Peptides against a protein of PDB entry 4U39. Designs and how they scored, part 144

Target 1, 302 residues: chain A of PDB entry 4U39
Amino acid sequence: SIKVIGVGGGGNNAVNRMIENEVQGVEYIAVNTDAQALNLSKAEVKMQIGAKLTRGLGAGANPEVGKKAAEESKEQIEEALKGADMVFVTAGMGGGTGTGAAPVIAQIAKDLGALTVGVVTRPFTFEGRKRQLQAAGGISAMKEAVDTLIVIPNDRILEIVDKNTPMLEAFREADNVLRQGVQGISDLIATPGLINLDFADVKTIMSNKGSALMGIGIATGENRAAEAAKKAISSPLLEAAIDGAQGVLMNITGGTNLSLYEVQEAADIVASASDQDVNMIFGSVINENLKDEIVVTVIATG

## One batch from the design tools (peptide; made by RFdiffusion4, then SolubleMPNN)

Design b2_p23_2_s3 (from b2_p23_2, 9 letters changed)
Fold by OpenDDE base, seed 5:
Parts: C-alpha cells; sequence; structure tokens
Structure b2_p23_2_s3 (fold): chain B 302 residues (1-302), chain A 23 residues (1-23)
C-alpha cells in the first residue's frame, strides 16, 4: 500500500489539496500537534501527536517540540504506517510540527522497510530568517531519514507567479506543487495505465539513489505529448540532472484519449535527453479528469 | 496556464543545487 502523511499545517494543506484533486490509490494520514487544525483535515486518518507534551495546542513554531511530539507518539505512527510499501512524508519546512516531526515519521517509515519519499517545501524568504534556518535543519534531518527527498523552494514559485499574486495563492501553488510531486510518483504505482510499472522498478530508481530532480510539464493540443515532455526537461538544472542521472522515472498522464504513440513520443524525448546507460523507466496513467491535457513528470535520480 | 515546475530532490549523499522552477 501507499501512504501519504501530511505533517503539520503545510503538510496537511498539501494532503487536503491531494484529496480535493482525487489523488487515488493512496491512504491519507494527517499528523499534527494542533488538534483544531487537525480537525480541519480531509484525511481519513487523523493523528494528534504529542498530546501530553502540547495538549493539542501545537508546537509553538518550535521544531524541537515537533520532534518530541512525534517521539511521544512513535507507537501510534508505527501502527498507522505498518504494511506500507511506500510512504510519502509531506511537510512545509520552517514550522514547528512539520520541521520537527517529519524526519521522525520518515525514519519510522524507513525502519518499517517502506520506500520513504520526502516531499517538502522551503519557506518563502518573506516568512523570515528564523523559518529559513529551521527549514534548513529539518531538511538536513529529512535527508538522513528518507530514501529520496524532494525539496520545493517556495521562492521559485514567486518567480513564476504574477507579482500581484496574493500570498494565499502563492501558498496554494506550493500545495499544488507538493501534490504534483506526490501524484506524479504515486499514480505510477497506484493507478493502472497503458504502461504499468511494478513497485520493484520504482524502488530501484528511488532507493538510495542520491539526489533527484523532478520536472513537470503540462501541455494541450496536437503536439501535447512532445510539448509536455520538452517542458518537463527544459530546465538547465534538470538537463544537468538527466545527463548525470543514474536513473530516470517518467510519468505520462493523460485523459482517456492518451495514445500509446503520445506515450512513446514523450518517452523518446526524455530518453534522448538522457545518457544511453541511464536506467529509464516510464509509466502511463489515465486520468479521466484530464481533458486534452498531458502531464509529464520526470524524476532524475543519481 | 502551462506550468512547468521543477523540483530538486535532495538525498543524503547530495548537497543538491537549488530548484529552478521555470514557467
Amino acid sequence: as target 1 above (302 residues)
Amino acid sequence: PRKVVIAKLETKDYEGYNIKVTL
């Protein structure tokens, strides 16, 4: 089974966005130290951690409280994660609960033998230096606790949104990027497509492979597959990662009109950008909610 | 709006470069 754990406020917002976008084939767990915030989660499983430590009043933006809260609730976390083949740990780094508890939860998942993937955000620079420093510590701890860690720098979201974009919309975009990162991987395993990957293939690409880069491309129209693939690989940072990557995982998601030709065309573009000796695996997913859109997700590891 | 989001994965052995999100 695949489990997605949202940890703290940012992680729970991301999980809510995943549920709202009907990300299927995964079990959702919301974890928080704030009982009131946890009640607003759409996740089926809601876990209050550190009930003795915090009395449900949250971590006070202190990562050490978040850490201790997860440690207090270790047995409950173990029970909730038991039997997972894969665990996504999603959090907004820089807060108390997410920053402190996410590494502990990730370690528990890894110790249970699950493929453990972190998908986390760095705070915006405007959230202040304290949050950035806390996030750096949490990210460092996550690296030790996961098989693969996706870090999304929120400041880069500000480069891609209009200058007049409300702060709330910038956070919603961060939640959407977290969703896309989780969904791009989970759909390969959980959602039957035109080309199915086995979990062992995904595990081979993501287990102990060092850093990865994730590219996401979305396109519509006659050349949508090629355009989406080109967009997914068009980052100079991604090109360097693809050229040097030991493995590439590709997801090609389309509507019911997704053709095998479009899947092949997109795969050929990504393969042509990769070293010939790279272990490239690709899956295709049908999402009926996608009309004329193709979404290509590329994860280069190594 | 065709959004391209590029995220960098950091693993234990990779002090990875900054994610460039390009639209």
Scores: peptide ipSAE 0.000, ipTM 0.324, DockQ to the pose 0.026; fails the geometry check
Fold by OpenDDE base, seed 2:
Structure b2_p23_2_s3 (fold): chain B 302 residues (1-302), chain A 23 residues (1-23)
Amino acid sequence: as target 1 above (302 residues)
Amino acid sequence: PRKVVIAKLETKDYEGYNIKVTL
């Protein structure tokens, strides 16, 4: 089974976005220290952590409170994660609950023997230096607790959106990029497509790889596959080129008109941009909600 | 060293072909 755990406000917003976009084949768990915020979750499983410590009033933007809250609720987290083959831990780093609790939850998942993938954001620069420093500490702790950690730099999202984009819409786009990171992997396993992967293939690429980079490309028209692939490998979300990666996981998602030729063309472009010794795995997913669009997601590991 | 792309085509007409695209 695949479980997605949203941790704190940002993680729960991302989980809500996943549910709204009908990401299938996964169980959703919402975790928070704030009981009022947790009530707004669309997840089937809702877990309040640190009830004694916080009394449901949240972590007060303190990562140490988030950490202790997860430690207080360890047995409940273990029970909720038991029997998972794969666990996604999603959070917005820089806050109290997400920054402190996500590494603890990830470690619990890993100790249970699940393939544990972190999908987290760095805060925007406008959220201030304190959030950036707290996020750096949380990302370091996540790296030690997961098999693979995808880090999304929110400031790079501002390069792909309009300059006049309101702050609230920038956060919604961050939630959408978190969704794309989880869905880009989960669909390869859980959603039938033109080219399916088994869990063993994904596990080989993602087990004990540490930090990963994600690129996304979207295109339409006659050359949509090639354009989407080129956009993915040159994505502003990639803090480095993919040519140094030891592993590449690629998802090619299209509508019902997605051809095998388009899948191959996109895969060839990403492979040509990658190292000669790269272990590349690609899958293809059909999403009926994609009209004439192709979405290419590239996850570079190692 | 050839890039090993492991792809499993599960189309109704191609059940079970591990297309190992060796790029």
Scores: peptide ipSAE 0.012, ipTM 0.506, DockQ to the pose 0.387
Fold by OpenDDE base, seed 1:
Structure b2_p23_2_s3 (fold): chain B 302 residues (1-302), chain A 23 residues (1-23)
Amino acid sequence: as target 1 above (302 residues)
Amino acid sequence: PRKVVIAKLETKDYEGYNIKVTL
């Protein structure tokens, strides 16, 4: 089974966004130290961590409280993760619960033998230096606890949205990018498409790879596949070019009119931008909600 | 150097073919 764990406020917002977009073939778990925030989760499984430590009042933006809360609730986390083949741990780094608890939860998943993928955000610069420093510590701890860690730099989201985008919409876009990171991988396994991957293929690319970069491209029109692929490999979310990656996972998602020719065209573009010795795996997914859009997600590992 | 793209084409017409597309 595939499990998605949203950890803290940002992780739970991302999980809610996944549920709202009908990300299929995954089980959702919401984890928080704040009982009131946890009640707003759409996830079937809701877990309050650190009930003794926090009394349900949250972590007070302290990562050490988030860590201790997950440690207090270790047995409950183990039971919730039991039997998972793959675990996505999603969180907004820089807060208390997400930053502190996500690495502990990831380690529990890994110790259970699940392929453990972190999908996390770095805070926006406007959230302040304290959050940025806390996020750096949480990302470092996540990197040790996961097989692959996808880090989304929120400041790069500002390059793909209008300059007048309200702060609230920038956070919603961060939640959407977290969704795309999880869905871009989970759909390759769980959602029927033109080209599907098995879990063993994904495991080969993602096991013990450390940090990963994600690029996303969306396009419409006659050259939509090529345009989406070009946007993905040049995505502001990529902190570096994909040409140095040891592994590339690519998802080409389109509507019912997605052709094998479009899939091939997109794959060729990403392959041309990748290293010659790259282990590239691609899948295609049909999403009826995309109509005439193609979404290309590229995850570069190594 | 052959780029090995592992694709499993799971279309009704191609069920069961592991197409290793070497690009």
Scores: peptide ipSAE 0.011, ipTM 0.492, DockQ to the pose 0.375
Fold by OpenDDE base, seed 3:
Structure b2_p23_2_s3 (fold): chain B 302 residues (1-302), chain A 23 residues (1-23)
Amino acid sequence: as target 1 above (302 residues)
Amino acid sequence: PRKVVIAKLETKDYEGYNIKVTL
């Protein structure tokens, strides 16, 4: 089974966005120290952590409170994660609950033998230096606790959106990129496509790889597959080129008109941009909600 | 050598070709 755990406010917003976009084949768990915020979750499983420590009043933007809250609730987290083959831990780094609790939850998932993938955001620079410093500590702790850690630099989202984009919309786009990171992997396992990957293939690419970068490309028209692939490998979300990656996971998602030729063309572009010794795996997914669009997601590991 | 493993998985509800392309 695949489980997605949203941790704290940002993680819970991302999980809500995943549910709203009908991401299939995954179980959703919302984790928070704030009981009022947790009640707004759309997840089937809602877990309040650190009830004794916080009394449901949240972590007060303190990562140490988030950590201790997850430690207090360890047995409950273990029971909720039991029997998962794969666990996605999603959070916004820089806050109290997400930053402190997500590494603890990730370690619990890993200790249970699940393939543990972190999908987290770095805060925007405008959120201030305190959040950036807290995020750096949380990311470091996540890196040790996961098999693969996808880090989304929120400041790079500002390169994709209009400069006049309201702050609230920039946060919604961060939640959407978190969704894309989880869905881009989960769909390869849970959603039938033209090219299905087995869980063992995904496990081979993602196990004990540490930090990963994600690129996304979307295109339409006659050369849509090639354009989407080129956009993915040149994505602002890639803090480095993919040519140094030891592993590449590629998802090619299209509508019912997605051809094997388009899949091959996109895969050849990503392969040509990668190292010759790269372990590249790719899958294709059919999403009926995509009319003429192709979405290419590239995850570079190592 | 690109090993393209084409496995036909007959699942009850989807006659899909599972093409595992290992590049």
Scores: peptide ipSAE 0.010, ipTM 0.477, DockQ to the pose 0.173

Design b2_p23_2_s4 (from b2_p23_2, 11 letters changed)
Fold by OpenDDE base, seed 1:
Structure b2_p23_2_s4 (fold): chain B 302 residues (1-302), chain A 23 residues (1-23)
Amino acid sequence: as target 1 above (302 residues)
Amino acid sequence: PRKVTIAKLETKDYHAENVHVTL
């Protein structure tokens, strides 16, 4: 089974966005120290952590409280993650609960033998230096606790959106990019497409790889596959070029009109931008909601 | 020619085995 665990406010917002976009074949778990925020989750499984420590009042933006809350609730987390083959741990780094609890939850998933993938955000620069420093510590702890850690730099989202984009929409876009990171992998396993990956293929690319970079490209029109692939490999979300990656996971998602030729064209572009010795795997997914859009997601590991 | 491991094309009509596409 595939489980997605949203940790703290940002992780729970991402999980809500996944549920709203009907991400299939995954079980959703919402984790928070704030009981009121947790009640707003759309996840079937809702877990309050650190009930004794926090009394449901949240972590007060302190990662040490988030950590201790997850440690207090370890047995409950173990039972919720039991029998998962794959666990996605999603969180917004820089806060209390997400930053502190996500590494503990990830380690629990890994110790249970699940392929453990972190999908996390770095805070925007405007959230202040304290959040950036807390996020750096949380990301470091996540890197040790996961098989693969996808880090989304929120400041790079500002390069994709209009300059006049309201702060609230920038956070919604961060939640959407977290969704795309999870869905871009989970759909390769759980959603039938033109080219399906097995869990063993994904495990080979993602197991013990450490940090990963994600690029996303979206396009429409006659050259949509090529344009989406070019946008993905040049995505602002990529902090480096993919040419040095040891592994590449690619998802080509389109509507019912997605052709095998378009999938091949997109794969050729990403392969041409990758190292010669790269272990590249790609899948294709049919999403009826995309109509004439193609979405290319590239995850570079190593 | 790069060997890209293309996963199983499970199209209804293409029971194609592990198709290694050499790009």
Scores: peptide ipSAE 0.012, ipTM 0.434, DockQ to the pose 0.338
Fold by OpenDDE base, seed 2:
Order: sequence, then C-alpha cells, then structure tokens
Structure b2_p23_2_s4 (fold): chain B 302 residues (1-302), chain A 23 residues (1-23)
Amino acid sequence: as target 1 above (302 residues)
Amino acid sequence: PRKVTIAKLETKDYHAENVHVTL
C-alpha cells in the first residue's frame, strides 16, 4: 500500500489539494498538533500528535515542540503507517509541526521498512529569516530520515507565476507543486497508464538516494510532448541541471489522446539531457482531466 | 487498460524498440 502523510499546516494543505485532484491508489493521513486545523483536513485518517504537550493548540512555530509531539505519539504513528510499502511524508518546512514532526514520522516509516519519500517546501524569502533557518534544520533532519528527499524551493515558484500573484495564490501553487511531486511518483505505481513501472523499479531508483531535484513542464499544441520535456529539464524548480544525476524518474502524463510517439519524444529529450550512465525509468499516465495538456515530471536522484 | 511495464531504461540502452507500450 502507498500512504501519503501530511504533517502540519503546509503538509495538510497539500494533502487536501491531492484529495481535491483525485490522486488515486493512495491512503491519506493528516497529522497536526493543532486540533482546529486538523479538523479542516479532508483525509480519512486524522491524527492529533502531542495532545499532552500542546493541548491541541499547535506547536507555536517551534520545531522542538513539533519533534516532541511526534515522539509523544510514536505508537499511534507506527500503527497508522504499519503495512505500508511506500510512505510519502509531505510538509512545509519552517513552521513548528511540519519542521519538527516530519523527520520523526519519516524515520518511523523507514524503520517499518517502507520506501520513505519526503516531499517538502522551503519557505518563501518573504516568510522571513527565522522560517528559512528553521527550514534548513528540518531539511537536514529529513535527509537523514528518508530514502529520497524532494525539496521544492518556494521562491522558484514565483518565477513560474505572474508577478502580481497574491500571497495566498503563491501558497496554493506551492501546495500544487507538492501535489505534483507526490502524484508524479504515486501515479507511476498506482494508476494504470500507457507505461506502468513496477514498484521494485521505483524502489531501486529511490532507495537511499538522499536529495532529489524535481522539474515540471506543461505544454499544449502539436509539439506539446517535446515542449513539456524541454520545460521539465529547464524548470526553475531544478536548482541544478539533471546532468550528473545517478537516477532519473520521469512521468509523462496526458489525456486520452496521448500518443506513443509523444511519450517517446519526451523520453528522448530527457535522456539526451541526462548523463549517459544515468539509470532512467519512465512511466506514462492517462489523466482524463488533462484535455490537450501534457505534463512532464522529472525527478533527478543522486 | 493493460499494465505495460516498460523496463528500466538506462540512457545508454534507450532504444525506441524497448518501449513496449501495451494499450
């Protein structure tokens, strides 16, 4: 089974976005220290952590409170994650609960023998220096606790959106990029597509790889596959080029009109931009909600 | 819709012929 666990406010907003976009074949778990915020989750499984420590009032933007809250609730987290083959841990770094609890939850998942993937955001620069420093500590702790850690730099999302985009829409776009990171992997395993990967192949690419970079490209029109692939490998979300990655996981998602030729053209572009010795795996997914759009997601590991 | 497992493609072994798509 695949489980997605949203940790704290940002992680739970991302999980809500995944549920709203009908990401299939995964079980959703919402974790928070704030009981009121947790009640707004759309997840079937809702877990309040650190009930004794926080009394449901949240972590007060303190990562140490988030950490201790997860430690207090360890047995409950273990029971909720038990029997998972894969666990996605999603959180917004820089806060109290997400920053502190996500590494603890990730370690619990890994200790249970699940393939553990972190999908987390760095805060926007406008959220202030304190959040950036807390996020750096949380990301470091996540890296040690997961098999693969995808880090999304929120400031790079501002390069993709209009300059006049309201702050609330910038956060919604961050939640959407978190969704794309989880869905880009989960769909390869859980969603029947043109090209499905075995979980064993995904496990080989993602096990004990440490940090990963994600690029996303979206295009429409006659050359949509090539354009989407080119946008993915040159994505502002990539802090470095994909050249020198030890592994590449590629998802090509399209509507019912997605052709084999388009899948091949997109794969060729990503392969040509990758190292010759790179272990690349790719999948193709059909999403009926994608009309004329192709979405290419590239995850570079190693 | 049949599950088509396309194998692990090493970039060096990427051949159009290895892309088995089962529709």
Scores: peptide ipSAE 0.007, ipTM 0.375, DockQ to the pose 0.083
Fold by OpenDDE base, seed 3:
Order: sequence, then structure tokens, then C-alpha cells
Structure b2_p23_2_s4 (fold): chain B 302 residues (1-302), chain A 23 residues (1-23)
Amino acid sequence: as target 1 above (302 residues)
Amino acid sequence: PRKVTIAKLETKDYHAENVHVTL
């Protein structure tokens, strides 16, 4: 089974966004130290961690409280993650619960033998230096606890959105990028496409790879596959280029009109931008909601 | 050709090399 665990406020918002977008074939778990915030989760499984430590009042933006809350609730986390083949741990780094608890939860998933993928955000620079420093510590701890860690730099979202975009919409876009990171991988396993990957293929690319980067490209029109692939490999979300990646995972998602030619054209563009010795795997997904759009997601590992 | 850095691969054993795609 595939489990998505949202940790703290940002992780829970991302999980809510995944549920609202009907991401299929995954089980959702919401984890928080704030009982009131946890009640707003749409996840079937809601877990309050650190009930003795925090009394449901949250972590007070302190990562050490988030860590201790997950440690207090270790047995409950183990039971919730038991039998998962793959675990996505999603969180906004820089807060209390997400930053402190996500590495502990990731380590529990890994110790259970699940393929453990972190999908996390770095805070915007405008959220201040304290959040950036807390996020750096949380990301470092996540890197040791996961098989693959996808880090989304929120400041790069500002390169994709209009400069006049309200702060609230920038956070919603961060939640959407977290959704895209999880869905771009989970759909390759859980959703039928023109080219299906098995879990063993995904495991080969993602096991013990450390940090990963994600690029996304969306296009329409006659050259949509080529344009989406070019946008994915040039995505601002990518902090460094795919040409020294040891592994590349590519998802090509389209509507019912997606052709094998378009899939091959997109794959050839990503392969041509990658190292010759790269272990590249690609899958295709059919999403009836995309109509004339193609979405290319590239995850570079290694 | 614009070099865009798109992946910082940090393996446990390898120094993070900046990978550069030329578009």
C-alpha cells in the first residue's frame, strides 16, 4: 500500500489539497500537535501526537517540541504506517510540528521497511531568518531519515506566479506543488497509463538516493509534449540541472488523447538533457481531467 | 544557450555536483 502522511500545518494543508484533487490509490494520514488544526483535516486517519507534552495546543513553532511529540507517539505512528510499501512524508519546513516530527516519522517508516519519500518545502525568505534556520535543520534531519528527499524552495514559486500574487495564494501554490510531487510519483504506481511502472522500478530509482529535485512542465497545443518536457527540465523548482543525476523518474500525464508518440517525444527530450549513464525510468498516466493539457514531472535523484 | 541548474544531487557518498542543463 501507499501512505501519504501530512505532518503539521503545511503537511496537513497539502494532504487536504491531495484529497480535493482526488489523488487515487493512496491512504491519507494527518499528523499534528494542534488538535484544533487536526480537526480541519480531510484525511480518514487523524493522529494527534504529543498529547501529554502539548495538550493539543501545538508545538509553539519549536522543532524540539515537534520531535519530542513524535517520539512520545512512536507506537501509534508505527501502527498507522504498518504494512505500507511506500510512505510519503509531506511537511512545510520551518515550523514546530512539521520540522521536528517529520524526520522522526520518516525514520519510523524507513525502519518498517517502506520506501520512504520526503516531500517538503523550504519557507519563503519573507517568513524570516528563524524559519529558514529551523527549516535547514529539519531538512538535514529528513535527509538522514528518508530514501529520497524532494525539497521545494518556496522562493522559486515566486518565479512561476505573478509578482502581484497575494501571500495567501503563494502558500496555496506551495501546497499545490507538494501535491504535484506526491501525485507525480504515486500515479506512476497506482494509476493505469500507456506505460506502467512497477513498484520495483520506482524503488530502484528512489532507494537510498538522498536529496532529489522536481521539475514540472505544463503545455497545450500541437507541440504540447515537447513544450511540457522542456518546461519540466527548465523548471524554476529545480535548483540544479538533471545532467548529473544518477537517476531520473519521469511522469508524462495527459488526457485520453495522449499518444505514444507524445510520450516518446517527451522522454527523448528529458533523456537528451540527462547524463548518458543516467538510470532513467518513465511512466505515462491518463487523467481525463487534463483534456488537452500534458503535465511532465521530472524527479532527479542521486 | 542558458545553463539552468535544475538538480542538486546530494548522495551520502558524493559531493553535491551542480548539474546544468543547457537549453
Scores: peptide ipSAE 0.000, ipTM 0.313, DockQ to the pose 0.028; fails the geometry check
Fold by OpenDDE base, seed 5:
Structure b2_p23_2_s4 (fold): chain B 302 residues (1-302), chain A 23 residues (1-23)
Amino acid sequence: as target 1 above (302 residues)
Amino acid sequence: PRKVTIAKLETKDYHAENVHVTL
């Protein structure tokens, strides 16, 4: 089974966004130290961590409280994650609960033998230096606790959105990028497509790879596959070129009109931008909601 | 058990191997 665990406010917002977008074939778990915030989760499984420590009042933006809260609730986390083949741990880094608890939860998932993928955000620069420093520490701890860690730099979202985009919409876009990172992988396993991936192949690409970069491209029209692939490999979300990656996971999602030729064309573009010795795997997903759109998600590992 | 077809593109040979996995 695939489990998505949202940790803290940002992780829970991302999970809510996944549920709202009907991401299929995954079990959703919401984890928080704030009981009121947790009640707003759409996840079927809601877990309050650190009930003794925090009394449901949250972590006070302190990662050490988030960490201790997860440690207090270890057995409950183990029970909730038991039998997962794959666990996505999603969080907004820089806060208390997400930053502190996500690495602990990730380690629990990994110790249970699940393929453990972190999908986390770095805070926007405007959230201040304290959040950036907390995020850096949490990301470092996540890297040690996961098989693969996808880090989304929120400041790069500001390069994609209009300059007049309200702050609230920038956060919604961060939640959407977290969704795309999880869905881009989960759909390859859980959603039947033209070309599906096995869990073993995904595991080969993602197991013990450490940091990963994610690129996303969306296009329409006659050259939509090529354009989406080019946008994915040049995505502002990529902090580096994919040419140095040891592994590439590619998702090509399209409507019912997605052709094998378009899948191949997109894969060839990504392969050409990658190292010759790269282990590239790709899958295709059919999403009937993507009328004329192709979405290419590239995850570069190594 | 759904058979799921994987295409591995090996960059050297452009050979998509269809790997079938039973989920």
Scores: peptide ipSAE 0.009, ipTM 0.384, DockQ to the pose 0.120

Design b2_p23_3_s1 (from b2_p23_3, 7 letters changed)
Fold by OpenDDE base, seed 3:
Structure b2_p23_3_s1 (fold): chain B 302 residues (1-302), chain A 23 residues (1-23)
Amino acid sequence: as target 1 above (302 residues)
Amino acid sequence: KEALREAIAKQKDGESFVVVIAG
């Protein structure tokens, strides 16, 4: 089974966005120290952590409170994660609950023998230096606790969107990029497509790889597959080139008109941008909600 | 679902864990 755990406010917003986009074949768990915020989750399973410590009033933007809250609730987290083959831990880093609790939850998942993938955001620069410093500490702790850690630099989202984009829309786009990171992997396993991957293939690419980079490309028109692939490998979300990656996971998602030729063309572009000795796996997914769009997601590991 | 129901059933008054199943 695949479980997605949203941790704290940003993680829970991402989980809500996944549910709203009908991401299939996964179980959703919302985790928070704030009971009021947790009640707004769309997840089937809602878990309040650190009820004795926080009394449901949240972590007060303190990562140490988030950490202690997860430690207090360890046995219950273990029970909620039991029997998962794969666990996604999603959080917005820089806050109290997400930053402190996500590494603890990730370690619990890993200790249970699940393939544990972190999908987290760095805060925007405008959220201030305190959040950036807290996020750096949380990311370091996540890296030790997961098999693969996808880090999304929110400031790079601002390079893709209009300069006049409202702050609320920038946060929604960060939630959407978190969704794309989870869905880009989960769909390869859980959603029948033109080319399905098994869990063993994904496990080979993602087990004990440390930090990963994610690129996303979206295109329409006659050359949409090639354009989407080129956008993915040159994505602003990639802090480095995919050249030198030990592993590459590629998802090619299209509508009902996605052709095998388009899948091959996109795969060849990503392969040509990667090292010759790279362990590359790719899958293709049909999403009926995509009309003429192709979405290429590239995850570079190692 | 059943394991989670058993967890909830084993929860004693004053434990720091609340599982809410959205029904």
Scores: peptide ipSAE 0.020, ipTM 0.395, DockQ to the pose 0.013; fails the geometry check
Fold by OpenDDE base, seed 2:
Structure b2_p23_3_s1 (fold): chain B 302 residues (1-302), chain A 23 residues (1-23)
Amino acid sequence: as target 1 above (302 residues)
Amino acid sequence: KEALREAIAKQKDGESFVVVIAG
């Protein structure tokens, strides 16, 4: 089974976005120290952590409170994650709960033997230096606790969105990028009839790989596959080139009109941008909601 | 080549496919 655990406000917003986009084949778990915020989660499983420590009032933007809250609730987290083959831990870094609790939750998942993937955001520069410093500490702790860590630099989202984009929309886009990171991997595994072989291959590529880079490309029109692939490999979300990656996961999602030629064209572009000895997994997913759009998600590991 | 044929078959049926390219 695949479990997606949203940790704190940002992680739970991402989980809500995943549920709203009907990401299939995954179980959703919402974790928070704030009981009121947790009640707004759309996840079936809702877990309040650190009930004794915080009394449901949240972590007060203190990562140490988030950490201690997860430690207090370790047994409950273990129970919720039990039997997962894969666990996605999603969080917005820089806050209290997400920054502190996500590494603890990730370690619990890893200790249970799940393939543990972190999908986290760095705060925007406008959120201030304190959040950036807290996020750096949380990211460092996540690296030790996961098999693969995808870090989304929120400031790079500002390169994709219009300059006039309201701050709230920039956060929604961050939630959407978190969704795409989870969905891009989960769809490769959750496809009916492929689960066991594809999971073993994904596990081989993602196990103990440390930091991963994610690129996303979206395009429409006649050359949409090539354009989406080019956008993915040149994505502002990529903090480095993918040419040194040991593994690449590629998801090509399109509407019902997605052709094999388009899939091949996109895969060839990503392969050409990667090392010759790269282990590449690519999948195609049909999403009727995309109509004429193609979404290419590239995750480079190693 | 076989993986590609299988992927083609799955796509014709409207199913998602995964192909692993080992470099």
Scores: peptide ipSAE 0.008, ipTM 0.366, DockQ to the pose 0.478
Fold by OpenDDE base, seed 4:
Structure b2_p23_3_s1 (fold): chain B 302 residues (1-302), chain A 23 residues (1-23)
Amino acid sequence: as target 1 above (302 residues)
Amino acid sequence: KEALREAIAKQKDGESFVVVIAG
């Protein structure tokens, strides 16, 4: 089974966005120290952590409180994650709960023998230096606790969105990028009848790879596959070119009109931008909601 | 390239395709 665990406010917003976009084949778990925020989760499983420590009032933006809250609730987290083959841990770094609890939860998942993938955001620079420093500590702890850590730099989302985009929409876009990171992998495994990637192949590419970068490309029109692939490999979300990667995971998602030629064209572009010795896995997903759009997600590991 | 051709062939036969490009 695949489990997606959203940790704290940002992680739970991302999980809500995944549920709203009907990401299939995954079980959703919402974790928070704030009981009121947790009640707004759409996840089937809702877990309040650190109930004794926090009394459901949240972590007060303190990562040490988030950490201790997850440690207090370790047995409950173990029970919720038990039997998962793969666990996605999603969080916004820089806060109290997400920053402190996500590494503890990731370590619990890894200790249970699940393939553990972190999908986390760096805070925007405008959120201030304290959040950036807390995020750096949380990301370092996540890197030790996961098999693969996808880090999304929120400041790079501002390069993709219109300059007039309201701050609330920029946060929604961060939640959407977190969604795309999880969905881009989960659809390759969990979507029945399109791509049974052997979970062993995904495990081989993602196990103990450390940090990963994600690129996303979206396009429409006659050359949509090639354009989407080019946008993915040149995505502002990529802090480095994919040529230095040891592994590449590619998802090509389109509507019911997605052709094999388009899949091949997109895959050839990403492969040509990668090193010759790179282990590349790619998959093709049909999403009826995309109509004329193609979405290419590239995850570079190593 | 060969694995992609095999996957394309399987999809033409109505099977779902996984393409692993092992380098």
Scores: peptide ipSAE 0.007, ipTM 0.369, DockQ to the pose 0.426
Fold by OpenDDE base, seed 5:
Structure b2_p23_3_s1 (fold): chain B 302 residues (1-302), chain A 23 residues (1-23)
Amino acid sequence: as target 1 above (302 residues)
Amino acid sequence: KEALREAIAKQKDGESFVVVIAG
């Protein structure tokens, strides 16, 4: 089974966005120290952590409280994650609960033998230096606790949105990018497509790879596959070029009109931007909701 | 590229394939 565990406010918002977009083949778990925020989760499984420590009042933006809350609730987390083959741990780094609890939860998942993938955001620079420093500590702890850690730099979202985009929409876009990171991998396993990956292939590419970068490209029209692939490899979300990556995971998602030629064209573009010695795996997914849109997700590892 | 083409060719024949482009 694939489990997605949203940790803290940002992680829970991402999980809500995944549920709203009908990300299939995954079980959703919402974890928070704030009981009121947790009640707003759409996840089937809701877990309040650190009930003794926080009394359900949240972590007060303190990562140490988030950490201790997860440690307090270790047995319940183990039980919720038990039997998962893969665990996505999603969180907004820089807060209290997400930053502190996500590494603990990830380690629990890894210790249970699940392929553990972190999909986390760095805070926007405007959220302040304190959040950036907390996020850096949380990301470092996540890197040790996961097989692969996808880090989404929120500041790069500002390069893909209009300059007049309200702050709330920028956060929603961060939640959407977290969704795309999880879905881009989970759909390769859980959603029948033109090219399905088995879980063993994904496990081979993602096991003990450390940090990963994600690029996303979306396009429509006659050259949509090529345009989407070019956008993915040049995505502002890529803090570095995909050249030099040891592994590349590519998802090509389209509507029912997605052609094998388009899949090949997109894959050829990504392969041409990657090193010759790269281990590239790619899948294609059919999503009837995309109609004329193609979404290319590239995850570079190593 | 050639491995991708070969894998795509196999898919046309109804085989599910994982394309590992091992460079």
Scores: peptide ipSAE 0.006, ipTM 0.370, DockQ to the pose 0.421; fails the geometry check

